# Peptides against a protein of PDB entry 6RGO: the designs that were tried, part 255

Target 1, 392 residues: chain A of PDB entry 6RGO
Amino acid sequence: MALKLLGFNQDATCFSVISSNKGVTIYNCDPFGKCFELEKSTSNDEELDFLVEMLFSTSLIAVVDKTIGASKRKKLKIVNTKRKATICELTFPHEIMDVIMNRKIICVVLKSDQIFVYDISCMKLLRTIDVRGEKLKSTSKFRNSEAVGDIGVRVSLSTDNNSILCYSSYSKSDKENAPLNDIVVFDALKCIQINVLPAVHQSNIVCIACSPDGMLMATASEKGTIIRVFKTIDTENDEPILVNEFRRGSRPSRISEMKFNHDNTLLACVGESDTIHIFALPVTTTEADANEDDTLQQSSHSLSSSINGLQYISKGLANRFGKIIVSKIPTQSQQRHVAYIKIPENAKYRIGFPKDTTNTIHICGEDGNYLVYSIPRNEVGPCTLVKSNTFD

## One batch from the design tools (peptide; made by RFdiffusion4, then SolubleMPNN)

Design b2_p21_4_s1 (from b2_p21_4, 10 letters changed)
Fold by OpenDDE base, seed 5:
Structure b2_p21_4_s1 (fold): chain B 392 residues (1-392), chain A 21 residues (1-21)
Amino acid sequence: as target 1 above (392 residues)
Amino acid sequence: SEREKLEKEAEEIEEKLLKLK
């Protein structure tokens, strides 16, 4: 059967898939098993397409039916999975491209490059963010080419109650074809822009991950060779703080998803390559005042020596438009993965980090595999397979 | 459990959303 992966929920306790024969299915990770199924409404051999965003492991999901007719693609349904009932329905002026939520906020991304921010508790519209801004008045040329459908606004939302929204934005270049290479950091609860990271890549940003606490953000461009990690809120001399620059590979390859673990110590990435890469983040030890006393010589040969994350002060170069371009970290200073997982070639995989086990990663594939891996702490190498299950 | 707390929060959301219909 053809499977399409929708992804993990916020805490990697569930994942969702589209099965051509069954419709939308949600699986529980532990114990492994089917926990919800949305039956196919039509007997037609039409290719099923859905957006499904879960509210953790609860009975609430947001669903968009993208399969049949332009009218359904504009409808967001909140569904109770236990009751199989639609709780509310919202209709948008344009096709829904993405839906992201936490305990407080739902963000709906439209094909118009608008982000609608809602209070989940009452579905009150808090803000409409127009990512194109005033430039839309002159360039009514919707990119009519269906082939350009892959370059849109990308979003990520913190899973905590702070509800930090990171989104890609158009550069202030007067060019009709301005790249989506700025990042805006937005407090979705207060509806305030916190920060703007200008020109974080040379090309369009295609993947964003916010940390669970909203304090870190990872970005990747269409090239997918370099991943950059920034602080979201803090600035140094009005410049964005680049915490890390990771090298995924030398060859261009699209990154489809990135995730932080729950303690911000690991960043994983997956995409069109045969390899999931896991990177270590420098633990910012807050220097708690180490009172001098206890001489416990624990010879922790911690791999700390190679994770001297030199705080590369990103000297922003002003581009021809007066924008700061984040300087590339020298190639010699670019960190590599600390761990990896080999996946089947041409299989699409999704990733999730469970909350309680910071050295475990959940992955699922369109090949029907759900896999749990242990991440090595003390060595650079392959992850160890701990558990495997199959789904259809 | 944390899961039960989340489900209760989801039920409270559902009750509010149903009152808006």
Scores: peptide ipSAE 0.557, ipTM 0.944, DockQ to the pose 0.910
Fold by OpenDDE base, seed 3:
Structure b2_p21_4_s1 (fold): chain B 392 residues (1-392), chain A 21 residues (1-21)
Amino acid sequence: as target 1 above (392 residues)
Amino acid sequence: SEREKLEKEAEEIEEKLLKLK
């Protein structure tokens, strides 16, 4: 059967899939099994396409029927999975491209490059963000988005209650074909723009991940060779906003998903390559005041390879305020993965980090495999398979 | 459990959304 992966929920306790014959199925990870099935309402041989965003492991999901020919591609439904009932329905002026949520916020991305931000508790519209709007005073040409492939506004939302929204925006260049290579950091609750990171890549951003706490953000471009990690908030200290630059590979390959683990120590990426890459993040020691108490120096020899070698070669792109955000880190000082998982060629996978086990990763494939891997702590190498299940 | 707390929060959201219909 053709499976299409929708992804893991926020805490990797569930994942969702589309089965061509059954419709949408949600699986629980532990104990492994089906927890919900949305039956195919239409007998038509049309390829099913859906957006499904879960509210963690709860009975609430957001659903968009994206099936070709369906008049429903503009409709968001909030569904109770236990009751199989539609709780709320919203209709948008344009096709829904993405839906992301946490406990407080739902964000709906439209084909018009608009982001609608809602309070989930009452479905009140808090903000409409028009990513084109700052430029559209001049060029009324809607890119006929029929022919321009998978390049649109990308979003990521923190899974915490702070509700930090990161999204890709168009660079201020007067060129008609400005790339989506800026990042905006937005407080979705307060409806305030926190930061703007200009030209974080040379090409369009195709993948964004926000950390669970909203303090970090990872970005990848169409090239998918370099992953950059940024602080979301400007610290008052002259600390660099660019925290890490990772090399996934030398060959161009699209990254489809990135995830931080729950303690911000790991960043995983998956895409069109035969390899899931896992990178170690430096533990930002907040200098908590050294109160004297004698508690055991567990020498976690984290492989803090001395990142003292971030010589800020001052030939970076200045932000809107003249601050250099992106220095060219020399290719030799670019960090590699600390761990990896080999996956079948041409198999699409999704990734999730469980909350309770920071060195465990959940993965699922369109091949019908759900796999749990242990991540090595003290060595660079392959992850160890701990558990496997199959689904259809 | 944390899951039971989340489900209760989701039930409270559902009850609010149903009152807005």
Scores: peptide ipSAE 0.557, ipTM 0.944, DockQ to the pose 0.913
Fold by OpenDDE base, seed 1:
Structure b2_p21_4_s1 (fold): chain B 392 residues (1-392), chain A 21 residues (1-21)
Amino acid sequence: as target 1 above (392 residues)
Amino acid sequence: SEREKLEKEAEEIEEKLLKLK
């Protein structure tokens, strides 16, 4: 059967899929099994398309039926999975492109580049963010949105109660063709813009991940070769703080998803490549434990020839991004452990980090595999398969 | 458990949303 992955929930305790014959199915990860099935609303052999956002492992989900008719694509339903009942329905002026949720906030991204921010407890609209801004309303040239199906506003929300929303925005360049290469950091509860990171890539941002605590953000462009990690809130001399820069590879390849683990020590990425990459983040030692003179001997462990593409580019950034103070990324940048998982070519995978096991990653594929991997500690290498299950 | 706390919070959300209809 054709499977389409919807993804993991916030804590990787569940994942959702579209089955061509059944509709939406939600699986529990442990114990592994079906926990919910949404029956097809249509008897037709039409290609099913849905958005499903879970509120963790609870009975509440947000659902958008994208299968047929422009009217359905504008409706968000909140559904109780245990009762199989629609609790509320919201209708939007434009097609829903994305839905993200935590315990406090629902964000709905529209094809109009608008973000609607709701208080989940009452579905009160807190803010409408217009990412195009007032200036672009005057140019009646709606770019024929048909040809560029992949370029739109990207969003990520912290899974904590602080509800830090990161979204891609258009650069202030007077060009009608401004790229979506700025990031805005927004307090979704207070409805205040906290920070703006200008021109974080040269091309459109296609993937964003916020850390669970909202303190870090990862970004990738259409090239998917470089991943940048920034602080979200903290600035240095009113300039954005670049914490990390990772090279996924030498060849362009789209990144479809990135996630931090729950302690901000790992960043995983997946996309069109045959490899899930897991990058080690430097633990920001708070100033207190700086006294252990742990002479980490330069063990010249020859990075085996298979990882030749993952070089840390420390020196080159200072000149191309203007006053982005590349804080002295310590020479420790070269010693960052990278783990990987090989996946089948052309299989779409999704990733999730469980909360209780910071060195474990959950993955699921459109090939019907749910896999649990252990991430190697203090070494560069393949992840070890711990558990496997199949789904249909 | 954390799961049971989340389910209770979800039930409270549901009850509030049902009263707004």
Scores: peptide ipSAE 0.565, ipTM 0.945, DockQ to the pose 0.912
Fold by OpenDDE base, seed 2:
Structure b2_p21_4_s1 (fold): chain B 392 residues (1-392), chain A 21 residues (1-21)
Amino acid sequence: as target 1 above (392 residues)
Amino acid sequence: SEREKLEKEAEEIEEKLLKLK
């Protein structure tokens, strides 16, 4: 059967898939099993296409049926999975491209490069963000939106209640074909722009991950060779703080998903390559004032020893246009993965981090594998398979 | 559990959304 992965929920307790025969299926991770099925409304051999965003492991999901006709692609349904009932229905002016939610906010991304931000508790529209309108204000030229393929606005939302929304925006270049290489950080609750990170890549951003707490953001371009990690809120001298630059590989390869673990110590990435890469983040020891006394030598062998060389190169080279180019971290200071998982070539996988075990990663494939891996702490190497299940 | 708290919050959301119809 052809499976399509929809992904994990916010805490990796469930994942969703489209089965060509069954429709949308949600699996519980532990205990492993089907917890919901949304049957096909049509007996036709039409290729199913859905967006499904889960509200954690609750009975509430957001669903967009993209299978049939332009009208359905504009319709968001809030569904109770236990009752199999539509609780709310919203219709948008354009096709829905993405839906992201947490306990407070639901964000709907349209093909128009608009982001609709709602209070989930009442489905009240809090804000419409017009990423194209922001570009038009900067460039005075209408982009004829011949959307060059899959390049659209990307979004990520913190899973916490702070509801930090990170989205890709068009660079303020006078070029008609300005890339989607700026990031905006937005407080989705207050509807305030917090930060703008200009030109974080040379090409369009195709993947964004916000940390669960909203304090960090990872970005990847269409090249997928370099991943950059920034602070979302904090700035240094009104400049964006680049925390890490990771090298996934030397060859271009699309990154489809990135995730932070729940304590911001790990960043995983997956995409078109045969390898899931896991990177270690420096533990920002908040310098709690080391008052002198208590001698407890608990030798936590922190992975601190190899990271000492990250001088904060805050030296934004002002480009000829007065824009801060995030200076490329010298190739020698680009960190590699600390762990990896080999996956079948050309298999699409999704990733999730469970809350309870920060050194565990959940993965699922369109090959019908659900796999749980342990991440090595003190060595660079392969992850260890802990649990495997199959689904159809 | 945390899961039960989240489910209850989802039920409260559902109840509010049903009253808006």
Scores: peptide ipSAE 0.555, ipTM 0.944, DockQ to the pose 0.909

Design b2_p21_4_s2 (from b2_p21_4, 11 letters changed)
Fold by OpenDDE base, seed 4:
Structure b2_p21_4_s2 (fold): chain B 392 residues (1-392), chain A 21 residues (1-21)
Amino acid sequence: as target 1 above (392 residues)
Amino acid sequence: SEREKLEKEAEEIEENLLKLK
């Protein structure tokens, strides 16, 4: 059966899939099992396409049926999974490309490069962000938006109540082909722009992850070779703070998803490659007052000590257009993965970090595998498989 | 539990959304 992965929820307690025969299925991770099914509304052999965003492990989901016709692709339904009832329906002027939510906010991304921000508690529209409108103020030409395939506005939302929204924006370049390579950081509750990170990559941003607390963001471009991690809110001399630059690989490969763990110590990425990469982030050691006592000379060369967070002051090279390009960290200081998972080359995988176990990762594949891995702490190496389940 | 708290918040959201119909 053809499976299409929709992904994990915010805390990796559930994941959703499209089964060609069944429609949308939601699985609980622990205990593992099917917890919801949305049956296919049509008997037609049409390829099923849905967006499903879960409100954690609750009975509320946001659903977009993308299977049939331009009309359905513009409708967002809030559904109670226990009652199998539509609680709310919203219709948008354009096709829905993405839906993200937390306990406070729903963001709806349209093919028009608009982001609609709603208060979930009352479905009140708080803001319409027009990413093209910002571009059109900077670039006189109507680009026919019929340009190539899968490049649109990317978004990520913090899973906490602070509701930090990170989205890709068009660079202020006079070029007819301004890339989506700026990031805007937005307080979705207050509807205030907090920060703008200009030209974080040379090409379009295709993947963004916000940390659960909204304090960090990770970005990847179409090349998918370099991942950059930035502070979202904090700036140094009005410049963006680059915390890390990770090398996923030397070969171009699209990154489809990135996730932080719940304590911001790990960043995972997955995509078209046979490998999930896990990177260590510098822990800001809050100096817990380690009382002086126990002199145990365990020469644990903890890999923790050498992650002196070199705040590379990115001397932004002003290009000919006065844009600060985030200086690449020298290739010698580009960190590689600390852990990895090998996955089937032809299977799409999604990733999630559970809240209670910061050194575990949940993964699920279009091959019908749900896998729990333990992440090594003290060594660079493969993750260890802890649990495996299958779904159809 | 945290899950029960989240479900209760979801029920409150649902009740508010149903009042808007």
Scores: peptide ipSAE 0.584, ipTM 0.950, DockQ to the pose 0.904
Fold by OpenDDE base, seed 1:
Structure b2_p21_4_s2 (fold): chain B 392 residues (1-392), chain A 21 residues (1-21)
Amino acid sequence: as target 1 above (392 residues)
Amino acid sequence: SEREKLEKEAEEIEENLLKLK
């Protein structure tokens, strides 16, 4: 059967899939099993397409039927999974591209590059963000948006109650072809722009991850070779703080999803490559516990050439990107732990970090595998498979 | 549990949304 992955919920306790024969199925991760099934409303052999966003492991989900007709693609339904009932229905002026939520906020991304921000408790519209801005409305040469199906506004929302929204924005270049390479950090509750990170990549941003607490953000471009991690709120001399730069690989490969773990110590990425990468983030020790002089002996273990080394690209690139003050990343951060999981080629996978086990990752594939891996500590290497389940 | 707190909050959201219909 053709499976299409929708993804994990915010805490990786559930994941959702589209089954060609059944419709939308939600699986519980532990104990593993089906917890909800949304029956196919149409008897037709049409390819099913849905957006499903879960409110954690609750009975509430947001659903968009994208299968048939431009009218359905503009409707968001809030559904109670236990009652199989539609609680609320919203209709938008344009096709829904993405839906994200936490306990406070729902964000709806439209094909028009608009983000609608709602208070979930009453579905009150708090803000409409127009990412194109007023200036681009005049040059309404709607480029044939058919061929550029892959380039649109990307969003990520913190899973906490602070509701930090990160989204890609068009650079202020007077060119009709401004890339989506700026990031805006937005307080979704207060409806205030907190920060703007200009030109974080040379090409369009295709993947964004916000940390659970909203303090960090990871970005990847269409090239997917470099992942950058920034502070979201904090600035240094009104300039964005680059915390980390990771190299996923030397070959271009699209990153489809990134996630932080719940303590901001790990960043995972998945995409079109045969490998899920997990990067260690340096723990920002608050100044207090700096007194343990743990003389980590320079064990000169030759990192074998097969590990795509975290090459710190030194001084030279700093001049062409504006004054991204690469804060003096301490030399200790050069030996970043990197873990990996090998996945089948051409299988799409999704990732999730469970809250209770910071060194565990959940993955699921369109191959029908749900897998739990243990992430190695203090060593570079493969993750260890802990649990395996299958779904159809 | 945290799950039970989230489910109660989801029930309160549902009750509020049903009153708006």
Scores: peptide ipSAE 0.598, ipTM 0.952, DockQ to the pose 0.907
Fold by OpenDDE base, seed 3:
Structure b2_p21_4_s2 (fold): chain B 392 residues (1-392), chain A 21 residues (1-21)
Amino acid sequence: as target 1 above (392 residues)
Amino acid sequence: SEREKLEKEAEEIEENLLKLK
């Protein structure tokens, strides 16, 4: 059967899939099993396409029917999975491209490069973000989306209540073909722009991940060779906003998903390659004033990955906003993965980090495999398979 | 449990959304 992966929920306790024969199915990870099935309403042999965003392990989901020919591509439904009932329906002026949510916020991304931000508790519109801005409304060249592949606005939302929204934006270059290579950091609750990170890649950003707490953000371009990690908030200290640069590989390969673990110690990425990569993040030791006394010789084998490779490209390129952004870490100082998982070639996978086990990763494939891996702590190497299940 | 707290919050959201119909 053709399976299409929709992904894990926010805490990796459930994942959703599209089965060509059944429609949308949600699986619980532990105990493993089907917890919900949305039956296919149409007998037509049309390729099913859906967006499904889960509110953690709850009975609430957001659903968009994206099936070709369906007039429903502009409709968001909030559904109770236990009752199989539509609670709320919203209609948008354009096709829905993405839906993300947490306990407070739903963000709806449209094909028009608009982001609609809602309070989930009442479905009140808090903000409409127009990523093209007012000046580009006159350039009615809608990129005829038939020929230009999956280049659109990318979003990620913190899973916490802080509701930090990160999205890709067009660079302020006067060029008609400005890349989506800026990042905006937005407080979705307060509806305030916190930060703008200009030109974080040379090409369009195709993947963004926000940390669960919203303090970190990871980005990848269409090249998918380099992953950059940024602080979302400018600290008053002269600390670099760019905290890490990871090298996934030398060959271009699209990254489809990235996730932080719940303690911000790991970043995983998956995509078109045969390998899931897991990177270690430096623990930001907040120097809490360690009062002198307790002699616990934790032999911190600080993998002092020599952060010395953050050459402050000094004084010269004050970008138009006066902020010196470190645009490139030298290729020699780019960190590699600390762990990896080999996956079948041409199989699409999704990734999730469970909350309670920071060194465990959940993965699922369009091959019908749900796999749980243990991540090595003290060595660079393959992850160990702990649990395997199959789904249809 | 945390799951039971989240389910209760989802029930409260649902009750609020149903009142808007």
Scores: peptide ipSAE 0.574, ipTM 0.948, DockQ to the pose 0.873
Fold by OpenDDE base, seed 2:
Structure b2_p21_4_s2 (fold): chain B 392 residues (1-392), chain A 21 residues (1-21)
Amino acid sequence: as target 1 above (392 residues)
Amino acid sequence: SEREKLEKEAEEIEENLLKLK
């Protein structure tokens, strides 16, 4: 059967899939099994397409029927999975491209490059962000919507209650074809722009991940060779703080998803390559004031030894045009993965980090595999398979 | 549990959304 992955929920306790014969199925990860099924309403051999965003492992989901020819591509449904009932319906002026949520906020991304931010508790519209409208203030020409292909506004939302929204925006350039290579950091609760990271890549950003706490953001461009990690809120001399630059590979390959683990120690990426890459983040030791006494020498041999070379290259060479060129971290200081998982070629996989085990990763494939891997702590190498299940 | 707290919040959200119909 053709499976299409929808992904994991915020805490990797569930994942969702589309089965061509069954419709939308949600699986629980532990114990492994079906927890919800949305039956196909139509007998037509139409390729099913859905957006499903889960509110963690609760009975609430957001659903969009994106099936071609369906008049429903502009309709968001909030569904109770236990009752199989539609609780709320919202209709948008344009096709829904993405839906993300946490305990407080739902964000709806439209094909118009608009982001609608809602208070989940009452479905009150808090903000409409018009990413194109922001561009039009800088560039008088509308991008013809037809020529853009699969490049649209990308979003990521913190899974905590702080509700930090990161989204891709158009660079301030007089060029008609300004890339989506800026990032805006937005407080979705207060509806305030916190930060703007200009020109974080040379090409369009195609993948964004916000950390669970909203303090970090990872970005990848169409090239998918370099992943950059920034602080979201903190700035140094009004400049964005680049924390890490990771090399996924030398060959271009699209990154489809990135995730931080729950303690911000790991970043995973997946995409069109045969390899899931896992990168170690430097533990930001908050210099808690060194008050004196207690000698508990817990020798946590942390992976600290290889990270000594992170000179804070705070010196963004302001090129003559006042654009912060994120100084290319010298290719020598580009960190590689600390761990990896081999996946079948051409299999689409999704990734999730469980809360309870920061060195465990959940993955699922359109091949019908749900896999749990242990991530090595003290060595660079393959992840160890801990559990496997199959789904249809 | 954290899961039970989240389910309760989801029930409260559902109740509020049903009052808007």
Scores: peptide ipSAE 0.564, ipTM 0.946, DockQ to the pose 0.863

